# Peptides against a protein of PDB entry 9IZ0, part 174

Target 1, 345 residues: chain A of PDB entry 9IZ0
Amino acid sequence: ITCLGSNGHTYKQLVKGGNDDLRQDAVMEQVFEQVNGFLRSYRKTSQRNLSMRTYKVIPLALKTGVIEWVQDTIPLGEYLDSAHKVYHPKEWSLSTCRKLIAEKQMEDLETRLKVYDLVCRHYRPVFRHFFLESYADPVQWFTTQTNYARSTAVASVLGHVLGLGDRHGQNILIDKTSGEVIHIDLGIAFEQGKKLPVPECVPFRLTRDVVDGMGITGVEGVFRRCMEFTLETLRREEDSLLSVLEVLRYDPLFSWLISPLRRMKKQKMQLENFNQPESGNITTDASRDPKIQRNNVSGESEAERAILKVRQKLSSTLSVEASVGELIRIAQDPSYLALMFCGWS

## One batch from the design tools (peptide; made by RFdiffusion4, then SolubleMPNN)

Design b2_p19_1_s1 (from b2_p19_1, 8 letters changed)
Fold by OpenDDE base, seed 2:
Structure b2_p19_1_s1 (fold): chain B 345 residues (1-345), chain A 19 residues (1-19)
Amino acid sequence: as target 1 above (345 residues)
Amino acid sequence: EEELEKRRRELVEELEALA
């Protein structure tokens, strides 16, 4: 829809209807706004303009809302599929790679690693070309690549700490103007991604293409340092962050658990994406709600468990550098990436 | 070409160290 603002400007808005609880997205965006406050208050993060990119979510009802249409963006997965066809026209298609991984999904780790390596050899990274194609000016090129690395670092730390799941290439937008990442579809948080049919084993998405976009230094440049500064800020503001999450504990509208409907929808999408090329049309078929009796007692225990996990991730038992180093290692480990739906790109 | 690409790498690493 197009809305006329009180300022006389027209805004495109995406109306989402269906089984997606946009309240989850709205709550996570509010958490990101609070974290952005912490990042602005700390010198090491504020001087670099470190922020989680946010978008406005207005829940209109239990299952309907208005989302800000983020202009001048492209889904990471859409860019990568198009760029791979251009730069590597003799390599395997994304559909071929997905099929080979899917055919081995029930096999042992050794077999899955062999197939993952085979796919990686026939599907090489291309994301560096996003910056090289989009920005003819060297200063703009460097600035946007730097913004990408910074934005990805913030999103990676926050994604780990908050346990954001379902971080596939269609849920990560690239801003074509700034190079920043915008995370969408925030309804899988607090490690609920581990409860998916294909469990998420990595702390955040740091696939070969995500790294290729960082340029020649990869993870060892701006990205690592910005992860360290972000984690240092979150450790400093631990009590403030936990206080924000405690408010959500008492929100009867917030779900600390993945809804069975959302789990089934994501399961169906994963199964469909194994069998069909990604048609990015989220057709929400409005199938009838079974009355989910929310047992309130289970919600408090899961909230407490989630908050405890956040506290554990913010623990100062390891240095910031050691913690970031381990997160980067795990996020790039083939033993985890080979287990994921699309760990090669 | 290789020397220009090497120098481009060094400059990017220097610029990233400053960022």
Scores: peptide ipSAE 0.027, ipTM 0.602, DockQ to the pose 0.014
Fold by OpenDDE base, seed 5:
Structure b2_p19_1_s1 (fold): chain B 345 residues (1-345), chain A 19 residues (1-19)
Amino acid sequence: as target 1 above (345 residues)
Amino acid sequence: EEELEKRRRELVEELEALA
């Protein structure tokens, strides 16, 4: 939909209709805005303009809402597929890599690691080219690459703490003006990504292409330091963050569990990425939603478990540096990435 | 080439330390 603003400008808006509960996205955006308040109040994060990029979500009903259209963005996965064809035309296609990984999905870890390594050798990182081709001025290049590393660091810490799932290349947008990342489709949170058909085993997305976009220093520059400052801020504001999450515990319309419908849609998308895009209008006859009387008791117990996990992730048992070091290690570990749907890019 | 790449890395690390 295109709306005319009171300022005379036209704004594109995405109307999302269907079984996607946009209330979860709206709630997560409210949590991000509170976290952005903490990042603005703390000297180490405010000096670096650290923020989670947000977008407006207006839930209209249980199954309908309006999402702000983020202008001047591209999905990371769309850029990477196009750039890989340009810069590495002799390497394997994304479809070939996906096929080889999924043919081995039921095999042991050793076999999956061998296939992952083979795919990695035939599908090299290209995301550095986004900055090099988009920004001819050295100051703009460095500024946008720095903004990318900073925004990725904030999103990585916050995504880990809140247990954000489904962080594939189509759910991460790159702002072409600032280089910042925008995370979309926030419908999988509080470690519900572990309940997907392909369980998520990494704390956040830190694939070879995500690292290649950080430039020569990779994770050891701006990214690591900004993760540390972000985690330090979240530990300082633990009680404030937990208080925001406790308000959500009592929202009867917030779902701490992945919807069976969302799980089925994600399963179908993971399977359909194997078959050619048959443009079949699957009129999903939405007829029998079983009236699952959400026993309030089950939702409260899941909320309590989710809040407890957030508190555990904010624990000061390890230093900020040690905690960030372990998160970076796990997020880049081939033993976890080889288990992912697309861990090579 | 290797020495120029080393100096480029050192410069990027210094610039990133300021960022």
Scores: peptide ipSAE 0.026, ipTM 0.568, DockQ to the pose 0.015
Fold by OpenDDE base, seed 3:
Parts: sequence; structure tokens; C-alpha cells
Structure b2_p19_1_s1 (fold): chain B 345 residues (1-345), chain A 19 residues (1-19)
Amino acid sequence: as target 1 above (345 residues)
Amino acid sequence: EEELEKRRRELVEELEALA
């Protein structure tokens, strides 16, 4: 839909109708707004304008809401698929790579690593071309690439700390004006992604294409330093962040558990990403909400466990530099990337 | 071209060190 704002500007809005509970997304955006307050209060993060890019989510009902349409954006995965066909037309298709990884999903780690390495040799990174194509002016090119590295660093720290899972290329938008990342579909938080059939094994998405977009220094420039400053800010504001999360513990609208419907939809999207879309009108008449007695006891125990995990991730046992160094190492480790649905790009 | 690309890399490394 298109709405006219009180400021005379026309805003496109995405009306999500269907089984997606937008309350989870709305709550996570509120957490990011609070974190952005902490980032603005700390000198090292404020001087760099570090923030998690947010979008407005208005839940209208259990299965209906309005999402702000972020103008001038593209999904990372959409750009990468198109750019790879242009720059590497002799390499494997994304569908071929996905198929080979899927065929080996039940094999041992050694076999999965061999297939991952093979896929990586036949599907090279291209994301640097986004900045080279979009910004002819060298100052604008450098500014947007820097904004990308900064925003990716903030999103990576928050993704780890808040346990944001399923951060695939369709859930990451790139702002074509600023180069900043925008994370969408926040329905998996607090490590619930580890309970998926294919567990999220990485702390955040730091694939070869995500790194290629950072430019010549890769992770060792702006990205590493901005992760360090972001983590330093979150450690300083630990009690404030935990207090925000404790409010969510008692929010009857917030779900600490992935809904069976979202799990099934994500499983189906994972499977449909492997099968060509057969245009089969599977009208799954999922109109029978099974009255799953939400054992309230299970939700409270999961909230307590989630908050404890956030506190553990903010621990000062390691330096900020050592903690960030380990996170970057794990996020780039082939032994974890080979276990993902799309760890090669 | 190669000298311009080298100088661009050096400037990017210097600017990234300041960022």
C-alpha cells in the first residue's frame, strides 16, 4: 500500500497478510532503538554514527501487520545472484551450488567440507561490484563502503548478542543510497535458530561475499574496529540492555519460542530453495490452529535462559579485541559455513 | 592505470586506519 504521511511524503508500506506474527519483529525493532540510544551515548560509537538500521513495524493482528517499505533497498541475495551471472557467467548457478550442498547435508563433516570447498571454487565473490557499479564518485564509493562495513559490524555484534538466526541473503537489505545493511524478518531471536533442523552454527553472517563488500582490508579494517566499539558499548550498558530484555520476559505478546508454524514455513522455504517452485497451489488450509496449550512454564524458562545467554555473551572474561577476534574467526570458519544452507556467498 | 590503482589502495588503507 502507499500512504501519505502528515509531512506530505508518500510512503510505500508492505502489508503482510498471513501466518507471520509481526509482534516479534516489532519488539526486536524496539530493542534496536534502545541499543541505538546506547551507541549514541558512547563517544567511540557516536563519532562513527554507529547504529542498527531500523524499520517501522505495526502489528495490526496476530497474523497481519504493516511494515515500512524501506525505499531504495535491494535484498543482498538478489543482488548477489544477479551480479554473479554478470561477472562470472561460466561459474555454477546458485541452484547448482544449493543442490550439491543439500545432497550432502546428511554426510560427515569431512564430506561436507569437500563439497563446500568445491562450491566455493565454482562460485566466487562479487559483492565488491555493488559499490563499484553504484558509486562513480571516489568519495561516495569510499563513504558507502565504509557505511556498509560499519553497519555490518553493528548488526554482527547485535546478531551474536541477541542470538539472531537465519540471517540469509533475503533477510539482509542493502540501502542503495548509504550502503548500510538493514536486517528484516526478525522472527528468530535468542538462539532459537539453533533449534532448526539445520542449526545456525555461526554467530552472524560473515560469508565470502559479505567480506568482499568491505573492500581491500576485508574484516581487518573498519569492520573489526566497529565490532570492538559496539561490543565495548554493549558491555558498558549490560544492565540497561538486560533491563530492556526483562520487560520482554513479561510481555505476553512476545514469544521466546519459535512458533511451529514459523518453523514449518522456514523448513518449507529451506526445501523450496532446493526445489524449483512447482506452482502447486498447496492451499494448506492451516486454519486449524491446534490449541497447543502453551505451557507458560516453558516460555518463562526459555526467557530466563535467553537473558542468561545474553549476559554470558557480554562477559568481560576476554578483552573486547579477543572476543571480537574469536567471533570473526568462528563466523569465517569453513567447518561452520559448510553446515549452512548457503555458507559460500 | 596501475599507479593510480596503487595510490587508490594506499589512500584507502590510510583512510580506513583513520575511520
Scores: peptide ipSAE 0.026, ipTM 0.583, DockQ to the pose 0.014
Fold by OpenDDE base, seed 4:
Structure b2_p19_1_s1 (fold): chain B 345 residues (1-345), chain A 19 residues (1-19)
Amino acid sequence: as target 1 above (345 residues)
Amino acid sequence: EEELEKRRRELVEELEALA
């Protein structure tokens, strides 16, 4: 839909209907706006225009809302699939790679590492081509690649601190004008991604294609420094950030836990994305297993645990440089990436 | 194209030294 604002500007908006609770997305966008306030107030981050790209989310009902349409964007995964066919037409298809990873999903780490390495050798990074093909002017090319590295650094730190999950290539948009990343579908936060059928083991997405988009320096230089400045800002504003999260503890509409419905939906999407034949007994009868003690861990106890984990991630026990160095190391570690849904791209 | 790619590499080297 297109709406006319009270300011006389026209805004394109996406009406999202279905089973997706947009309240989680709206709350996370509010947290990002507060964090963007901290980034603007701190010299090291303000001088670099560091921000988490946000979009407006207006929840209208439990399962319906309006999302701001981010113009001139493409999903990272859509670009990578198309670009890989163009630049590496003799390499394996995305479907072949996904199938090989899925066939070994229940195997040991050593077997999964061998398959991950095999896939990586037959599916090379291409994301550098986004900047090379989209920007003929060298200054615009460099500016957009720098904006990409900066925005990815902010999103990586903030995504780690808030425990954002489900960071697959369809949930990361690339702005074709600025080169900035835009994270969407924010309904998996506070490390609830570890409760997915394929557990998330990395702090943020730093796959080979994400790194290839940073250019010649990769993770070194702009990306690392911008992660450090972002983490330094969040540590400085710890009490302010925790106060924002404490307000959410009292929101009866906010869910600190992944909903069983969302978990089942993501399970189905993972199976479909692996082209696994439907093992026909997706009995929709979520009613029958009584022995999952729903430990009615009160939503309050989960909120308290989530806030405690945010505080722990902001701990000054390690230097900013040491903390960022360890996060980058873990996010690129094949022993974690080989366990992921799509850790090779 | 090759001259643009050369100029891109030079700009990267100059800016990596400044950043």
Scores: peptide ipSAE 0.025, ipTM 0.650, DockQ to the pose 0.013

Design b2_p19_1_s2 (from b2_p19_1, 8 letters changed)
Fold by OpenDDE base, seed 5:
Structure b2_p19_1_s2 (fold): chain B 345 residues (1-345), chain A 19 residues (1-19)
Amino acid sequence: as target 1 above (345 residues)
Amino acid sequence: EEELIEKRRKLVEELEKRK
């Protein structure tokens, strides 16, 4: 929908109708705005303008709402698929890579690592080209690449702490003007990504292409330092962050669990992406709601577990540098990436 | 499908024990 604002500007808005609970996204965006408050209050993060990029979500009903259309964005996965075909036309297709990983999904870790390494040799990173193509001015190029590394660092820390799942290349937008990342579809949080048909085993997305976008320094310099300052801010504001999450414990509309329907939808999308390379628009008519018994695992017990896990991730037992170093190591570990749906890009 | 999910869950749990 395009709305004419009272200011005479036209705003594109995405109206989502259907099975995606926009209340989850709206709540997570509210948490991000609170965290952005903490980042603005702390000198080390404020001086760098560190923020989680947010978008407006207005839930209108249980299954309907309006999302702000983020102008001048592209999904990371869309750019990477296009750019890889241009820069590496002799390498393997994304479908070939997916197929080889899928064929070995039941094998041992050693076999999966061998296939992952093989795929990585035949599908090289290209995301550095986004900045080279988009910004002719060297100052704009450097600024936007820096903004990308900063925003990715904030999103990585927050994504880990809040246990954000489903961080595939279509749920990460790149702002073409600023180079900043925008995370969308926030309905898999508090480590519920581990309950997906392909369990998420990395703390955040730090694949080879995500790193390639940081330029020659990779994860070193801007990204690492901005992760450290972000985690230092969140540790300082632990009680404030936990208080924001406790409000969600009392929201009867907030789901601490992945819905069986969302799990099934993701399962189908994963299976379909293995069997058919070309048909992007299967509107699966979700009209047959099987009465999956909501096992009343008390939403309170899952909320308490989630809050405890957030507290554990904010623990000062390790230094900020040691904690960030370990997160970066794990997020890049081939033993984890080889188990992911698309860990090579 | 359930066997695949359970096998993957065990692999993730094993990797988490190695952290």
Scores: peptide ipSAE 0.021, ipTM 0.538, DockQ to the pose 0.704
Fold by OpenDDE base, seed 3:
Structure b2_p19_1_s2 (fold): chain B 345 residues (1-345), chain A 19 residues (1-19)
Amino acid sequence: as target 1 above (345 residues)
Amino acid sequence: EEELIEKRRKLVEELEKRK
């Protein structure tokens, strides 16, 4: 829809009707606004304007809401697919890479690593070109690349701590004006993505193209330092963050369980993405089993487990530097990336 | 989509001609 604002400007808004419960997205955006408060209060993060980019989500009903249309954005995956065709026209297509990874999905790790390496050699990173082609002024180029590395660092820490899943190139937007990342479709949180048929093995998306966008320093520049400052802030504000999550434990609008419909939709999307033939026996026996009482006890137990995992991830047992170093290592580990649907880009 | 690809291709060709 298009709305006329009181200022006389016309705003596009996405009315989402369907099976997607926007309450999950709205709650996660509220958590990000609280975290942005902590980032603004702490000197090391405030001086760098570190924030999770948010978007307005207004849930109107169980399956309907209004989403802010984020202007001047592009999905990372859309940019990357089109940029690879331009900068590397002799390399393999994204469909060829997907097919080869999918054909080896059931094979051992060694075989999957060999295919991942082969795909990587025939599909090179290009995301650096986004900044080079979009910003002719060197100061604007440097500023936007810095903003990208900063926003990616914040999103990576929050993605790990809050267990944000399904962080593929279509649910990461790039702001064309600032270079900042905007994470959308937040319907999988608190490690619920690990329960999918293709489990998420990485703490956040740090693929070769995500790193290529950081420029010559890769992860060792602005990105690592901003992850460290973000994690230091979250550790300092642990009790405040946990208090926000405890409110969500008792929020009747928040689901600590992935809905069967969302699970089926994500399963279908994963199967379609792997070009697996529809095994035609998805028996829609959503039998009316009186699971309503079991769902509350299971939801409360999942909420408690989620909060305990957040506390564990905020543990000061390791230094901030050691914790960030390990997260960066795991997020770039070929042994995890080779298991992903699209770990090469 | 095709217009954006073509616009980028032209931009790359212009950048390559300036090197």
Scores: peptide ipSAE 0.024, ipTM 0.359, DockQ to the pose 0.014
Fold by OpenDDE base, seed 2:
Structure b2_p19_1_s2 (fold): chain B 345 residues (1-345), chain A 19 residues (1-19)
Amino acid sequence: as target 1 above (345 residues)
Amino acid sequence: EEELIEKRRKLVEELEKRK
């Protein structure tokens, strides 16, 4: 829809209806706005304009709302699928790679590692081409690639600390103007991704294509340093961040647990993406709402556990550099990526 | 809902005053 603002400007907006609780997205966007306040107040992060890119979410009802249409964006996964077909037309299709990983999903780690390595050899990284195609001017190219590495670093630290799940290539948008990443569909947080049928084993998405977009230095440059400065800022503002999360503990609108409906929807999408090769926009009309009684006692205990895990992730027991080094190592570890739905790209 | 939004707004204002 197009809305006329009180300022006389017209805004394009996406009306999202259905079974998605946009209140979760709106709450996470509010947490990101607070974190952006911390990043602006700290000299090391403010000097680099480090921020989590946000989008406006206006919940209209329990399952409906208006989302800001982020103009000039593309889903990372959509770009990568298209770019692999162009730059590597003799390599395996994304559907072939998905099928081979899916066929081995119940096998041992050794078998899954062999299949992951095989897929990796037949599906090479291409995301560097996004910057080379989009920016003919060397200054724009360098600036946008730098913005990508910076925004990915912020999103990686914050995504780890808040336990953001479901970080697949369709839930990560690339801004074609700035090169910044925009994370969407924020309803899997506080490590609820570990409760998915395919458990999330990585702290954030740092696949070969995510690294290829950082250019020749990969993780060893702007990305690592910006992760370090972001984590240093979040450790400094630990009490402030925990105070924001403590307000969410008493929020009757916030769910610390993955909704059974969202879990089932993601389970179906994972199973359907294993069984069908084509990216159809599946509008699943799930019209039967079982009245799940919220046991308040389970919600408070999960909130307390979530806050404790955030505090543990902000622990100063290890240096910022050691903590970031370990996060980068785990996020790139083939032993974890081979267990993921799409760990090769 | 409005009361909760207002509680969040007040907490943000208190956090900003502590900076």
Scores: peptide ipSAE 0.020, ipTM 0.360, DockQ to the pose 0.015; fails the geometry check
Fold by OpenDDE base, seed 4:
Order: C-alpha cells, then sequence, then structure tokens
Structure b2_p19_1_s2 (fold): chain B 345 residues (1-345), chain A 19 residues (1-19)
C-alpha cells in the first residue's frame, strides 16, 4: 500500500498478513531506536554515524501489521545465490551444499567439520563483488563498503547483546544505495534461537561471505573498531538499555519465549530449505509430535533471565577489545559454523 | 536484473584475463 504522511510525503508500506506476530518486530525496532539515541550521544560512535538501520513496524492485529517498505534493498541470500551462479558456475549449487550439510546433521563434530570444509572448498565467497558490480566510481565503492562494515559491526554487537536469532541470508537486507545492512524478522530474540531445531551457536552472522563484503582487511580495521565503539557505548548506557528492556517485562503482548507455533513454522521452513529437490510436491507428514517438554517457566521468570543475560553480555570484566576479539573468534569458528543451517555463506 | 547479470559476466571475464 502507499500512505500519505502528515508531512505530505508518500510512503510505500508492506501489509504483512499470516501467522507472524509483528509485535515482537515492533518492540525490537523501538529498542533499536533507543540504542541509536545512545550511538548519537557518544562521540566515538556519532563521529562515524554508527546506527542500527530501522524500519517502521505497526502491528494491526495478532497476525497482521504494516511494515515500512525498505526501497532499493535485496536479501543477502538472494544476492549471494545469484552471484555464486555467475562468478563460480563450476562450483556446487546452494541446494547441493544444503543437502550435504543436512545428510550429516546427526553425525559427530569431526564428520560435520569435514563436510563443512568440503562445502567451503566447493562454494567460495563472492560478496565482495556486490560492491564491485554496483559502483563504478572508486570513492562510492569505498564509501559503500565502509558503510557495510560499519553497519554490520553495529548489527553484530546489538544482535549479540539482545540475543537476536534466525539471522539467515533472507532476514538480512542490503541497501543498494548505502551498502548498509537491514535486519528483518526480529521475532527470535533473547537467545531463543538456541531453542530452534538447528540451535544457533554463534553470537551473530559472520560467515565467509559476510566477511568477504568487508574487502581486503576482512574483520580487521573498520569492522572490529566499529564493534569496539558500539560495545563501549552499550556498556556506558547499560542502565538506560536495561530500563528500556524492563518496560517490556510489563508488556502483556511481548513474548520472551518462542511460541510453539513459531518454532514449528521455523522447523518446517528449515526442513523445506534442506529438502528442496529440483521438482516435486513433498507432502511433509506433520505427524511427529516432538515431545514438547512444557517447562512451565512463567513469562516473568524468562524476562528476568533475558535481562540478566543482557547485563552479563555488557559486563566490563573483560576489556572492550578482548570481548570483541572473542566474539569475532567464536562467530568465525568452524566448530560452530559447521553446526549451523548455512554456516559456509 | 539482466543488466546486472551482464555486468557480473563482464567483471568475471576481466578478472579471468588478469589471472
Amino acid sequence: as target 1 above (345 residues)
Amino acid sequence: EEELIEKRRKLVEELEKRK
């Protein structure tokens, strides 16, 4: 839909209908707007224009809402699939890589590492080409690649601190004009990604293609320094951030837990994405009731645990540099990436 | 989309000529 704003400007908006509760997305966008306030108030982050890219979410009902249409974007996963076919036409397809990882999902870590390494050798990073394709001017190329590294650094720190999950390539948009990342589908937060059928083992997405987009320096330089400045800002504003999260404790509409329905939907999507044969109606027989251990944990006890976990991630026990160094190490560790749904790209 | 695919192909051909 297109709406006329009170400022006389027309805004394109996406009406999202279905089974997704946009209230979680709206709340997380409000938290990002507050964090962007902290980043603007702190000299080291303000001088670099560090921000989490936000979009307006208006929940209309339990399963429907209006999302601001982010113009001139592409999903990272869509770009990468298209780019790999062009730049490496002799390498394995994304479907072949997914199949090989899925076939070994129940095997030991050593077997999964061998398959991950094999997939990595037959599916090389290409995301550097996004900047080379899009910008003929060297200054624009360098500026957009720098904006990408800065934006990814902010999103990585904030995503770790808030425990954002389900950060697959379709939930990360790339702005074609600025090179900035835009995170969407924010309904898996506060480490609830660890409760998915494929548990999230990394603090944020820092796969080989995410790093390849940072250029020759990779994680070293702009990305690392911007992570450090972002974490320093969040540690300084800890009490302010915790106060924002404490307001959500009393929101009866905010779910600190992944719903069984959302978990089942993500399970189905993961299975469908692993099982894409080139053609055929796979009737997924939904008849295996996973023994839902109904841990009757009160929503209040989960909010308290989530806030405590945010506080622990903001702890000053380690230096900012040591904390960022460890996060970058874990996010790139093959032992974690080999366990992920798509850790190779 | 087709123009972007063609830019990609030309860039690959240029990178292959530089190896």
Scores: peptide ipSAE 0.027, ipTM 0.469, DockQ to the pose 0.015

